Peptides against a protein of PDB entry 3HTU. Designs and how they scored, part 12

Target 1, 75 residues: chain A of PDB entry 3HTU
Amino acid sequence: RRPEEWGKLIYQWVSRSGQNNSVFTLYELTNGEDTEDEEFHGLDEATLLRALQALQQEHKAEIITVSDGRGVKFF

## One batch from the design tools (peptide; made by RFdiffusion4, then SolubleMPNN)

Design b1_p11_1_s3 (from b1_p11_1, 6 letters changed)
Fold by OpenDDE base, seed 5:
Structure b1_p11_1_s3 (fold): chain B 75 residues (1-75), chain A 11 residues (1-11)
Amino acid sequence: as target 1 above (75 residues)
Amino acid sequence: REKLLELGSKL
């Protein structure tokens, strides 16, 4: 899958599970219990980041990068 | 979600 395709799957989960306006660490998106049954669980962080960047271009997410961690807010 | 809490405190 292309990053954009992963982004679509991730956002579909966000929308369908009622996680809009939620904040996640990048870690818990791919390693957390909430996404354990999703196809993108276990996705490598590099690909995840590219997927989220695609969503960010569509104004569906905002990647948060701080010195001691990274996360994302979905809209 | 401890890691999330840590991230949140930095936002």
Scores: peptide ipSAE 0.081, ipTM 0.703, DockQ to the pose 0.211
Fold by OpenDDE base, seed 4:
Structure b1_p11_1_s3 (fold): chain B 75 residues (1-75), chain A 11 residues (1-11)
Amino acid sequence: as target 1 above (75 residues)
Amino acid sequence: REKLLELGSKL
């Protein structure tokens, strides 16, 4: 899958689970219990970041990159 | 989830 395709799957999960406007750490998205049944569970962080960047271009997410970690807010 | 809360406050 391309990063854009991963982004679509991630956002679909966010939407169908009713978690728009929620904040996640990058770790939670790919390693958390809430996404264990999702195709993107276990996705490498580099690919995840590219996927989220694609969503950010569409104004569907905002990536937070701080010194003590990274996260994302979905809209 | 302290780290998550911290990240949230930075939005």
Scores: peptide ipSAE 0.090, ipTM 0.717, DockQ to the pose 0.453
Fold by OpenDDE base, seed 1:
Structure b1_p11_1_s3 (fold): chain B 75 residues (1-75), chain A 11 residues (1-11)
Amino acid sequence: as target 1 above (75 residues)
Amino acid sequence: REKLLELGSKL
């Protein structure tokens, strides 16, 4: 899958589960309990980041990068 | 979810 395709799957989960306007760590998305049954569970962080960057271009997410961690806010 | 809380405080 391309990063854009992963982004689509991730955002579909966010939208369908009512997680819009929620904040996640990158770890939670791919390793968290809430996404255990999702296809993107276990996705490597580098590919995840590219997927989220694709969503960010569409104004569907904002990646948060701070010195003590990274996360994402979905819109 | 300690890391999430810490991240949230920076938003």
Scores: peptide ipSAE 0.088, ipTM 0.708, DockQ to the pose 0.266
Fold by OpenDDE base, seed 3:
Structure b1_p11_1_s3 (fold): chain B 75 residues (1-75), chain A 11 residues (1-11)
Amino acid sequence: as target 1 above (75 residues)
Amino acid sequence: REKLLELGSKL
């Protein structure tokens, strides 16, 4: 899958589960309990980041980068 | 959600 395709799957989960406007760490999205049954669980962080960047271009997410961690807010 | 709390403290 391309990063954009992963982004679509991730956002579909966010929307269907009613978690728009929620904040996640990048780790929680791919390693957390909430996404254990999703296809993108276990996705490498590099690919995840590219997927989220695609969503960010569409104004569907905002990547949060700080010195000691990263997260994302979905809209 | 321990990691989220840590991130929140930095935002």
Scores: peptide ipSAE 0.091, ipTM 0.709, DockQ to the pose 0.193

Design b1_p11_1_s4 (from b1_p11_1, 7 letters changed)
Fold by OpenDDE base, seed 3:
Structure b1_p11_1_s4 (fold): chain B 75 residues (1-75), chain A 11 residues (1-11)
Amino acid sequence: as target 1 above (75 residues)
Amino acid sequence: MEELKKLGEQL
């Protein structure tokens, strides 16, 4: 899958599960309990970041980078 | 992580 395709799958999960306007660490998205049954569980962080960047271009997410880690807010 | 969550909630 291309990063844009991963982004679509991730956002579909966010939307269907009612997680819009929620904040996640990158780790929570791919290693957390809430996404254990999703295809993107276990996705490498580099590919995840590119997927989220694609969503950010569409104004569906904003990547947050701070000194002690990274996260994302979905809209 | 808590600082990240708080920052995100302000967006």
Scores: peptide ipSAE 0.303, ipTM 0.844, DockQ to the pose 0.863
Fold by OpenDDE base, seed 5:
Structure b1_p11_1_s4 (fold): chain B 75 residues (1-75), chain A 11 residues (1-11)
Amino acid sequence: as target 1 above (75 residues)
Amino acid sequence: MEELKKLGEQL
């Protein structure tokens, strides 16, 4: 899958599970309990980041980078 | 994580 395709799957999960407006660390998205049953669980962080960047271009997410980590807010 | 969550909530 291309990053934008992963982004689509991730956002579909966000929307369908009612996680809009939620904030996740990148780790939580791919390693957390909430996404354990999703195809993108276990996705490498590099690909995840590109997927999220695609969503960010569509104003569906904003990647957050702080001193103690990175995450994303979905809209 | 706390800082990240807090920042995200501000968006």
Scores: peptide ipSAE 0.302, ipTM 0.843, DockQ to the pose 0.851
Fold by OpenDDE base, seed 4:
Structure b1_p11_1_s4 (fold): chain B 75 residues (1-75), chain A 11 residues (1-11)
Amino acid sequence: as target 1 above (75 residues)
Amino acid sequence: MEELKKLGEQL
């Protein structure tokens, strides 16, 4: 899958589960309990980041980078 | 991690 295809799957999950406007760490998206049954569970962080960057270009997410880690807010 | 959540909530 291309990064934008992963982004689509991730955003579909966010939308279906009603978690728009939620904030996740990158770890929570790929290793959290809430996504255990999703295809993107276990996705490597580098690919995840590229997927989220694709969503960010569409104004569907904003990647948050702070000193203690990275996360994302979905819209 | 806590600061990440707080920052995200401001967006």
Scores: peptide ipSAE 0.300, ipTM 0.841, DockQ to the pose 0.862
Fold by OpenDDE base, seed 2:
Structure b1_p11_1_s4 (fold): chain B 75 residues (1-75), chain A 11 residues (1-11)
Amino acid sequence: as target 1 above (75 residues)
Amino acid sequence: MEELKKLGEQL
């Protein structure tokens, strides 16, 4: 899958699970309990980041980069 | 992690 395709899957999960406007660490998205049954569970961080960047371009997410790490807010 | 959550809530 291309990054934008992963982004679509991730955002679909966010939407249908009712978690729009929620914040995740990158780890929670791919390694968390809430996404265990999702296709993107276990996705490598580099690909995840590119997927999220694609969503960010569509104003569906905002990547948060701080000294403490990285995360994402979905809209 | 907590800091990240709080920062995200401000967006």
Scores: peptide ipSAE 0.302, ipTM 0.842, DockQ to the pose 0.817

Design b1_p11_2_s1 (from b1_p11_2, 7 letters changed)
Fold by OpenDDE base, seed 2:
Structure b1_p11_2_s1 (fold): chain B 75 residues (1-75), chain A 11 residues (1-11)
Amino acid sequence: as target 1 above (75 residues)
Amino acid sequence: DDVEKLREMLK
């Protein structure tokens, strides 16, 4: 899958599970209990970041990268 | 876990 295809799967989960306006750490999104049954669970962080960047271009996510952590808010 | 910190930053 391409990063934008992963982004589509991630956002489908966000929408269907009622996680709009929720914030995740990148680790939580791919390694957390909330997503353990999803296809993108275990996705490498580099590919995840590219997927989220594609969603950000579509105004469906906001990536926050600071010195003490990284996360994403879904819209 | 820094989720709550991130939530506060994005408010």
Scores: peptide ipSAE 0.145, ipTM 0.734, DockQ to the pose 0.178; fails the geometry check
Fold by OpenDDE base, seed 1:
Structure b1_p11_2_s1 (fold): chain B 75 residues (1-75), chain A 11 residues (1-11)
Amino acid sequence: as target 1 above (75 residues)
Amino acid sequence: DDVEKLREMLK
């Protein structure tokens, strides 16, 4: 799959899962319990980042990079 | 944790 295709799958999950808070660490998106049944569970972080960057280009996500962690906010 | 930290930053 291309990064954009992964991004689509991730955003579909975000949209249909009804999250009250739409901020995640990158780790929990692919390694957390909430996504265990999703196709993107276990996705390597490098590919995840590219997928999220594709979503960011579409204004569907904002990647947060701070000195002590990385995360993403979905819109 | 890291998630809460990020949430606070994005309020």
Scores: peptide ipSAE 0.144, ipTM 0.734, DockQ to the pose 0.181
Fold by OpenDDE base, seed 5:
Structure b1_p11_2_s1 (fold): chain B 75 residues (1-75), chain A 11 residues (1-11)
Amino acid sequence: as target 1 above (75 residues)
Amino acid sequence: DDVEKLREMLK
């Protein structure tokens, strides 16, 4: 899958599960309990980041990267 | 909690 395809799957989950406006760490998205049944669970963080960047270009997500961690807010 | 920290930053 291309990053934008992963992004689509992730955002579909966000929409279906009502997680719009929620904030996740990148680790939580791919390793957390809430996404255990999703195809993107276990996705490598590098690919995840590219997927989220694709969503960010569509104004569907905002990635935050600070010295203390990385996360994403979905819109 | 990292998530809470991120939430605060994104307010």
Scores: peptide ipSAE 0.141, ipTM 0.732, DockQ to the pose 0.183
Fold by OpenDDE base, seed 3:
Structure b1_p11_2_s1 (fold): chain B 75 residues (1-75), chain A 11 residues (1-11)
Amino acid sequence: as target 1 above (75 residues)
Amino acid sequence: DDVEKLREMLK
């Protein structure tokens, strides 16, 4: 899958599970319990970041990168 | 902890 295709799957989960306007760490999104049954669980962080960047271009997510961590907010 | 910190940053 291309990064934008992963982004689509991730955002579909966000919408269906009612996680709009929620905040995740990048680790939590792909390694946490809430996404355990999703296809993108276990996705490598590099691909995840590219997927989220695609969503960010569509104004569906905002990536937060700070010195002590990274996360994302979905809209 | 990290999630809460991020939430506060986005408020």
Scores: peptide ipSAE 0.146, ipTM 0.734, DockQ to the pose 0.182

Design b1_p11_2_s2 (from b1_p11_2, 6 letters changed)
Fold by OpenDDE base, seed 5:
Structure b1_p11_2_s2 (fold): chain B 75 residues (1-75), chain A 11 residues (1-11)
Amino acid sequence: as target 1 above (75 residues)
Amino acid sequence: DDVEKLREMLE
């Protein structure tokens, strides 16, 4: 899958599960309990980041990168 | 909690 395809799957989950406006760490998205049944669970962080960047270009997500951690907010 | 820290930053 291309990053934008992963992004689509991730955002579909966000929409279906009502996680719009929620904030996740990148680890939480791919390793957390809430996404255990999703195809993107276990996705490598590098690919995840590219997927989220694709969503960010579409104004569907905002990636937060700070010295004390990284995360994403979905819109 | 990193998630809470991130939430605070986005408020």
Scores: peptide ipSAE 0.151, ipTM 0.742, DockQ to the pose 0.184
Fold by OpenDDE base, seed 4:
Structure b1_p11_2_s2 (fold): chain B 75 residues (1-75), chain A 11 residues (1-11)
Amino acid sequence: as target 1 above (75 residues)
Amino acid sequence: DDVEKLREMLE
């Protein structure tokens, strides 16, 4: 899958599960309990980041990168 | 907690 395709799957979950406006760490998005049944569970962080960057270009997500942690907010 | 920290930063 291309990063854009992963992004689509991730955002579909966000929308379907009512997680819009929620904030996640990158880790819990792919390793957390809430996404255990999703195709993107276990996705490597590098690919995840590219997927989220694609969503960010569409103004559907904002990647938060600070000195003490990284995460993403979905819109 | 990283999540709470991130939430606070985005408020």
Scores: peptide ipSAE 0.174, ipTM 0.762, DockQ to the pose 0.183
Fold by OpenDDE base, seed 1:
Structure b1_p11_2_s2 (fold): chain B 75 residues (1-75), chain A 11 residues (1-11)
Amino acid sequence: as target 1 above (75 residues)
Amino acid sequence: DDVEKLREMLE
């Protein structure tokens, strides 16, 4: 799958899951319990980042990089 | 945790 395709799958999950929280660490998106049944569970972080960057270009996500962590906010 | 820290920064 291309990064954009992964991004689509991730955003579909975000949209249909009814999450009250829209902020995630990168780790919990692919390694957390909430995504255990999703196709993107276990996705390597490098590919995840590229997928999220594709979503960011579409204004569907904002990648947060701080001195002590990384995360993403979905819109 | 890290999620809460990130959330607070975006509020």
Scores: peptide ipSAE 0.170, ipTM 0.757, DockQ to the pose 0.178
Fold by OpenDDE base, seed 2:
Structure b1_p11_2_s2 (fold): chain B 75 residues (1-75), chain A 11 residues (1-11)
Amino acid sequence: as target 1 above (75 residues)
Amino acid sequence: DDVEKLREMLE
């Protein structure tokens, strides 16, 4: 899958599970309990970041990168 | 908690 295709799958989960306006660390999005049954569980962080960047271009996510860590807010 | 810290930053 291409990063933008992963982004589509991730956002479909966000929308269907009612996680809009929620904040995740990048780790819990791919390694957390909430996404254990999703295809993108275990996705490498580099590909995840590219997927989220595609969503950010569509104003569906905001990636937060600070010295203390990284996360994402979905809209 | 990293998630709570991120939430506070976005509020």
Scores: peptide ipSAE 0.135, ipTM 0.733, DockQ to the pose 0.184

Design b1_p11_2_s3 (from b1_p11_2, 7 letters changed)
Fold by OpenDDE base, seed 1:
Structure b1_p11_2_s3 (fold): chain B 75 residues (1-75), chain A 11 residues (1-11)
Amino acid sequence: as target 1 above (75 residues)
Amino acid sequence: DDVEKLKEMLK
C-alpha cells in the first residue's frame, strides 16, 4: 500500500470510531489496544509518518513533534 | 502512564 492508502485507512478508523479532534502518540496509533483489529496495526513508524503527512496535506491531521516524542491530532 | 503524559504534552 502507498502512504496515501494507509492514510485513508487510518482516517476511516478515526471517523468511524469518533476519534476526530483526538490526539494520539504515533506508537499508540499502531501499537495500542484501540487499533488492534485494524489493518494498520503494527505498521512501521516510518510508513505511518508518511501516511500522516499525506493526511496533514489534506488538513485532516496535524503532526506534533516535541522533544519528548511525536504525536498526531486528527480533525 | 507514559502515553498519557506525552498526550498531555501534545495537546
Scores: peptide ipSAE 0.139, ipTM 0.721, DockQ to the pose 0.192
Fold by OpenDDE base, seed 4:
Structure b1_p11_2_s3 (fold): chain B 75 residues (1-75), chain A 11 residues (1-11)
Amino acid sequence: as target 1 above (75 residues)
Amino acid sequence: DDVEKLKEMLK
């Protein structure tokens, strides 16, 4: 899958599970309990980041990068 | 919990 395709799957989960306006760490999104049954569970962080960047271009997410970690907010 | 700590810092 392309990063954009992963982004689509991720945002579909966000939308259908009511996670809009929520914040995740990148690790939580792909390794957490809430996404265990999703196809993107276990996705490598590099590909995840590219997927989220695609969503960010569509104004569907905002990647948050600070010195002590990274996360994402979905809209 | 590291996840919760990071989430709070990212808000």
Scores: peptide ipSAE 0.139, ipTM 0.721, DockQ to the pose 0.191
Fold by OpenDDE base, seed 3:
Structure b1_p11_2_s3 (fold): chain B 75 residues (1-75), chain A 11 residues (1-11)
Amino acid sequence: as target 1 above (75 residues)
Amino acid sequence: DDVEKLKEMLK
């Protein structure tokens, strides 16, 4: 799958599960309990970041990078 | 704990 395709799957989950306007750490999104049954669970962080960047271009997510970690907010 | 702390920073 291309990063854009992963982004689509991730955002579909966000919408279906009612996680719009929620914040996740990047690790939590792919390794957390809430996404255990999703196809993108276990996705490598590099690919995840590219997927989220695609969503960010569509104004569906905002990637936040701070000194103590990274996360994403979905809209 | 770490996740919650980061979430607070990201809000």
Scores: peptide ipSAE 0.137, ipTM 0.721, DockQ to the pose 0.156
Fold by OpenDDE base, seed 5:
Structure b1_p11_2_s3 (fold): chain B 75 residues (1-75), chain A 11 residues (1-11)
Amino acid sequence: as target 1 above (75 residues)
Amino acid sequence: DDVEKLKEMLK
């Protein structure tokens, strides 16, 4: 899958599961309990980041990078 | 946990 395809799957989960306006760490999104049943669970962080960047271009997410970690806010 | 601490930092 291309990053934008992963982004589509991720955002479909966000929308269907009611996670809009929520914040995740990148690790939580692919390794956490909430996404254990999703295809993108276990996705490598580099690909995840590119997927989220695609969503960010569509104004569906905002990647947050701080000195002590990274996360994403979904809209 | 660490995840929650990071989430708070990201808010």
Scores: peptide ipSAE 0.139, ipTM 0.721, DockQ to the pose 0.193

Design b1_p11_2_s4 (from b1_p11_2, 7 letters changed)
Fold by OpenDDE base, seed 3:
Structure b1_p11_2_s4 (fold): chain B 75 residues (1-75), chain A 11 residues (1-11)
Amino acid sequence: as target 1 above (75 residues)
Amino acid sequence: DDVEKLRKMLE
């Protein structure tokens, strides 16, 4: 899958689970219990970041970088 | 503030 295709799957999960306007760490998004049954669970961080960047271009997400980690907010 | 919220989550 291309990064933008992963982004679509991730955003579909966010929307269907009613978690729009929520903030996630990048780790919990792909390694947390809440996404354990999703296809993108276990996705490598590099690909995840590219997927989220694609969503960011569509104004569907905002990547947040802090000194000790990274996260994302979905709209 | 989402940035501060995330910072707390990462602590």
Scores: peptide ipSAE 0.452, ipTM 0.872, DockQ to the pose 0.808
Fold by OpenDDE base, seed 5:
Structure b1_p11_2_s4 (fold): chain B 75 residues (1-75), chain A 11 residues (1-11)
Amino acid sequence: as target 1 above (75 residues)
Amino acid sequence: DDVEKLRKMLE
């Protein structure tokens, strides 16, 4: 899958689960309990980041980087 | 604030 394809899957989950406007750490998005049944669970962080960057270009997400790590807010 | 929220989540 291309990054934008992963992004689509991730955003579909966000929408279906009502997580819009929620903030996640990159870790919990792919390793957390809430996404255990999703295809993107276990996705490597590098690919995840590219997927989220694709969503960010579409104004569907905002990647947040702080000294302690990275996360994402979905819109 | 989302940034602070995230910071706390990462701590």
Scores: peptide ipSAE 0.435, ipTM 0.867, DockQ to the pose 0.907
Fold by OpenDDE base, seed 2:
Structure b1_p11_2_s4 (fold): chain B 75 residues (1-75), chain A 11 residues (1-11)
Amino acid sequence: as target 1 above (75 residues)
Amino acid sequence: DDVEKLRKMLE
């Protein structure tokens, strides 16, 4: 899958689960219990980041970078 | 504050 395709799957989950406007760490998004049954569970962080960047260009997500890590907010 | 929330989550 291309990053854009992963992004679509991720955002579909966010939307269907009603978690828009929620903030996630990158780790919990792909390794957390909430996404255990999703296709993107276990996705490598590099690919995840590219997927989120694709969503960001569509104004569906915002990647937040702080000194100690990164996360994402979905819209 | 999303940044602060994230900071707490990253701790």
Scores: peptide ipSAE 0.434, ipTM 0.865, DockQ to the pose 0.884
Fold by OpenDDE base, seed 1:
Structure b1_p11_2_s4 (fold): chain B 75 residues (1-75), chain A 11 residues (1-11)
Amino acid sequence: as target 1 above (75 residues)
Amino acid sequence: DDVEKLRKMLE
């Protein structure tokens, strides 16, 4: 799958899951319990980042980088 | 913990 395709799958999950929280760490998005049944669970962080960058270009996400980690906000 | 930190930063 291309990064854009992964991004689509991730955003579909975000949209249909009815999450009350729109902010995630990158780790919990692919390694957390909430996404265990999703195709993108276990996705390597490098590919995840590219997928999220594709979503960011579409204004569907914002990648947040802090001194000790990274996260993402979905819109 | 990290999520809460990020959330607060985005508020």
Scores: peptide ipSAE 0.396, ipTM 0.848, DockQ to the pose 0.179

Design b1_p11_3_s1 (from b1_p11_3, 7 letters changed)
Fold by OpenDDE base, seed 1:
Structure b1_p11_3_s1 (fold): chain B 75 residues (1-75), chain A 11 residues (1-11)
Amino acid sequence: as target 1 above (75 residues)
Amino acid sequence: SELLEKIKEAA
């Protein structure tokens, strides 16, 4: 799959799941309990980042970088 | 987590 294809799958999950908040760490998206049954679970972080960057270009996500890690806000 | 809180504050 291409990064943008992964991005589509991720965003579909975000949209369809009833998450109380739309802010995630990168780690919990691919390694967290809530995504264990998703195809993108276990996805390497480098590919994940590219997927999220594709979503960011579409204004569907914003990647957030802090001193000790990265996360993402979905719209 | 602490990281999550920092990210939420930056969002």
Scores: peptide ipSAE 0.392, ipTM 0.866, DockQ to the pose 0.810
Fold by OpenDDE base, seed 3:
Structure b1_p11_3_s1 (fold): chain B 75 residues (1-75), chain A 11 residues (1-11)
Amino acid sequence: as target 1 above (75 residues)
Amino acid sequence: SELLEKIKEAA
């Protein structure tokens, strides 16, 4: 899958799951309990980042970088 | 998670 395709799958999950929290660390998005049944679970962080960047271009997500890690806010 | 809190604060 291309990063854009992964982004689509991720955003579909965000939309369909009805998650109350729209902020994730990159780690919990692909390694957390909430996404264990999703195709993107276990996705490497590099590809994940590219997927999220694609969503960011569409204003569907904002990647947040702090001194000791990264996360994402979905819209 | 300290990281999650930092991210939420920055969001």
Scores: peptide ipSAE 0.383, ipTM 0.864, DockQ to the pose 0.806
Fold by OpenDDE base, seed 2:
Structure b1_p11_3_s1 (fold): chain B 75 residues (1-75), chain A 11 residues (1-11)
Amino acid sequence: as target 1 above (75 residues)
Amino acid sequence: SELLEKIKEAA
């Protein structure tokens, strides 16, 4: 899958899951309990980042960088 | 986690 395709799958999950919190660490998104049944669970961080960057271009996500790591906010 | 909280604060 291309990064854009992964981004689509991720955003579909975000849109349909009814999550209470739309902010995730990158690790939580691909390694957390909430996404265990999703195709993107276990996705490598490099590919994940590219997928999120694609969503960011579409204003569907914002990648947040802090001194200790990265996360993402979905819209 | 602490990292998550930092990210949420920055969001």
Scores: peptide ipSAE 0.391, ipTM 0.866, DockQ to the pose 0.806
Fold by OpenDDE base, seed 4:
Structure b1_p11_3_s1 (fold): chain B 75 residues (1-75), chain A 11 residues (1-11)
Amino acid sequence: as target 1 above (75 residues)
Amino acid sequence: SELLEKIKEAA
């Protein structure tokens, strides 16, 4: 799958799952319990970042970088 | 986690 395709799958999960919190660390998005049943669980962080960057271009996500790591806010 | 809190604060 291309990063854009992963982005689509991720955003579909976000939009249909009714999450109370739309802010994630990159780690919990691919390694957390909430996504264990999703195809993107276990996705490498490099590919994840590219997927999120694609969503960011569509104004569906914002990648947040802090001193200790990265996260994402979905819209 | 501390990281999550920092991200939430920056969001």
Scores: peptide ipSAE 0.393, ipTM 0.867, DockQ to the pose 0.832

Design b1_p11_3_s2 (from b1_p11_3, 7 letters changed)
Fold by OpenDDE base, seed 3:
Structure b1_p11_3_s2 (fold): chain B 75 residues (1-75), chain A 11 residues (1-11)
Amino acid sequence: as target 1 above (75 residues)
Amino acid sequence: SELLKKAKEKA
């Protein structure tokens, strides 16, 4: 899958599960309990970041990058 | 991070 395709799957989960306006660390998005049944669970962080960047271009997410961690807010 | 923690709590 391309990063954009992963982004689509991730946002579909966000929308269907009612996680819009929620904040995740990148780790818990792909390694957390809430996404254990999703295809993107276990996705490598580099690919995840590219997927989220695609969503960010569509104004569906905002990546939070600070010196001591990273996360994402979905809209 | 503390920033992420605060953001999550506010969300």
Scores: peptide ipSAE 0.150, ipTM 0.741, DockQ to the pose 0.331
Fold by OpenDDE base, seed 5:
Structure b1_p11_3_s2 (fold): chain B 75 residues (1-75), chain A 11 residues (1-11)
Amino acid sequence: as target 1 above (75 residues)
Amino acid sequence: SELLKKAKEKA
């Protein structure tokens, strides 16, 4: 899958599970309990970041990069 | 992350 295709799957989960306006660490998205049943569970962080960047271009997410961690807010 | 914690609490 291309990064933008992963982004689509991630956002579909966000929408279907009612997680809009929620904030995740990148680790929570791919390693957390809430996504254990999703195809993107276990996705490498580099590909995840590219997927989220694609969503950010569509104004569906905002990547948070701070000195002590990274995360994402979904809209 | 303290900032991420704050963001999650606000959301």
Scores: peptide ipSAE 0.149, ipTM 0.741, DockQ to the pose 0.344
Fold by OpenDDE base, seed 2:
Structure b1_p11_3_s2 (fold): chain B 75 residues (1-75), chain A 11 residues (1-11)
Amino acid sequence: as target 1 above (75 residues)
Amino acid sequence: SELLKKAKEKA
């Protein structure tokens, strides 16, 4: 799958599960309990980041980068 | 920002 395709799957989960406006660490999205049944669970962080960047271009997410970690907010 | 604050809390 291309990053854009992963982004689509991730955002579909966000939308359908009512997680809009929620903030996640990158780890939570791919390793957390809430996404255990999703196809993107276990996705490598590099690919995840590219997927989120694609969503960010569409104004569906905002990647948060701070000195001690990273996260993402979904809209 | 509030967004950055929430992200830091999660991290």
Scores: peptide ipSAE 0.134, ipTM 0.741, DockQ to the pose 0.211
Fold by OpenDDE base, seed 1:
Structure b1_p11_3_s2 (fold): chain B 75 residues (1-75), chain A 11 residues (1-11)
Amino acid sequence: as target 1 above (75 residues)
Amino acid sequence: SELLKKAKEKA
C-alpha cells in the first residue's frame, strides 16, 4: 500500500470508531489496544508519518511535533 | 509529552 492508501484506512477507522478523543500519539495508532484488529496495526512509524502527512495535506489531520514526542489530531 | 497531554485533554 502507498502512504496515501494507509492514510485512507486510518482516517476511515478514526471516522467510524466514534473515538471521544481525536488526538493520538503515533505509537497509539499503530501499537495501541484500540487498533489491534486494524490492518494498520504494526505499521512502521516512517510509513505512518507519510500516511499522516498525506492526510494533513487534505486538512484531515494535523501532526503535532514537540520536543518529547509526536502525535496527530484528526479532523 | 506534556504538550500532547494538554492536546488530548483539550480534545
Scores: peptide ipSAE 0.149, ipTM 0.741, DockQ to the pose 0.393

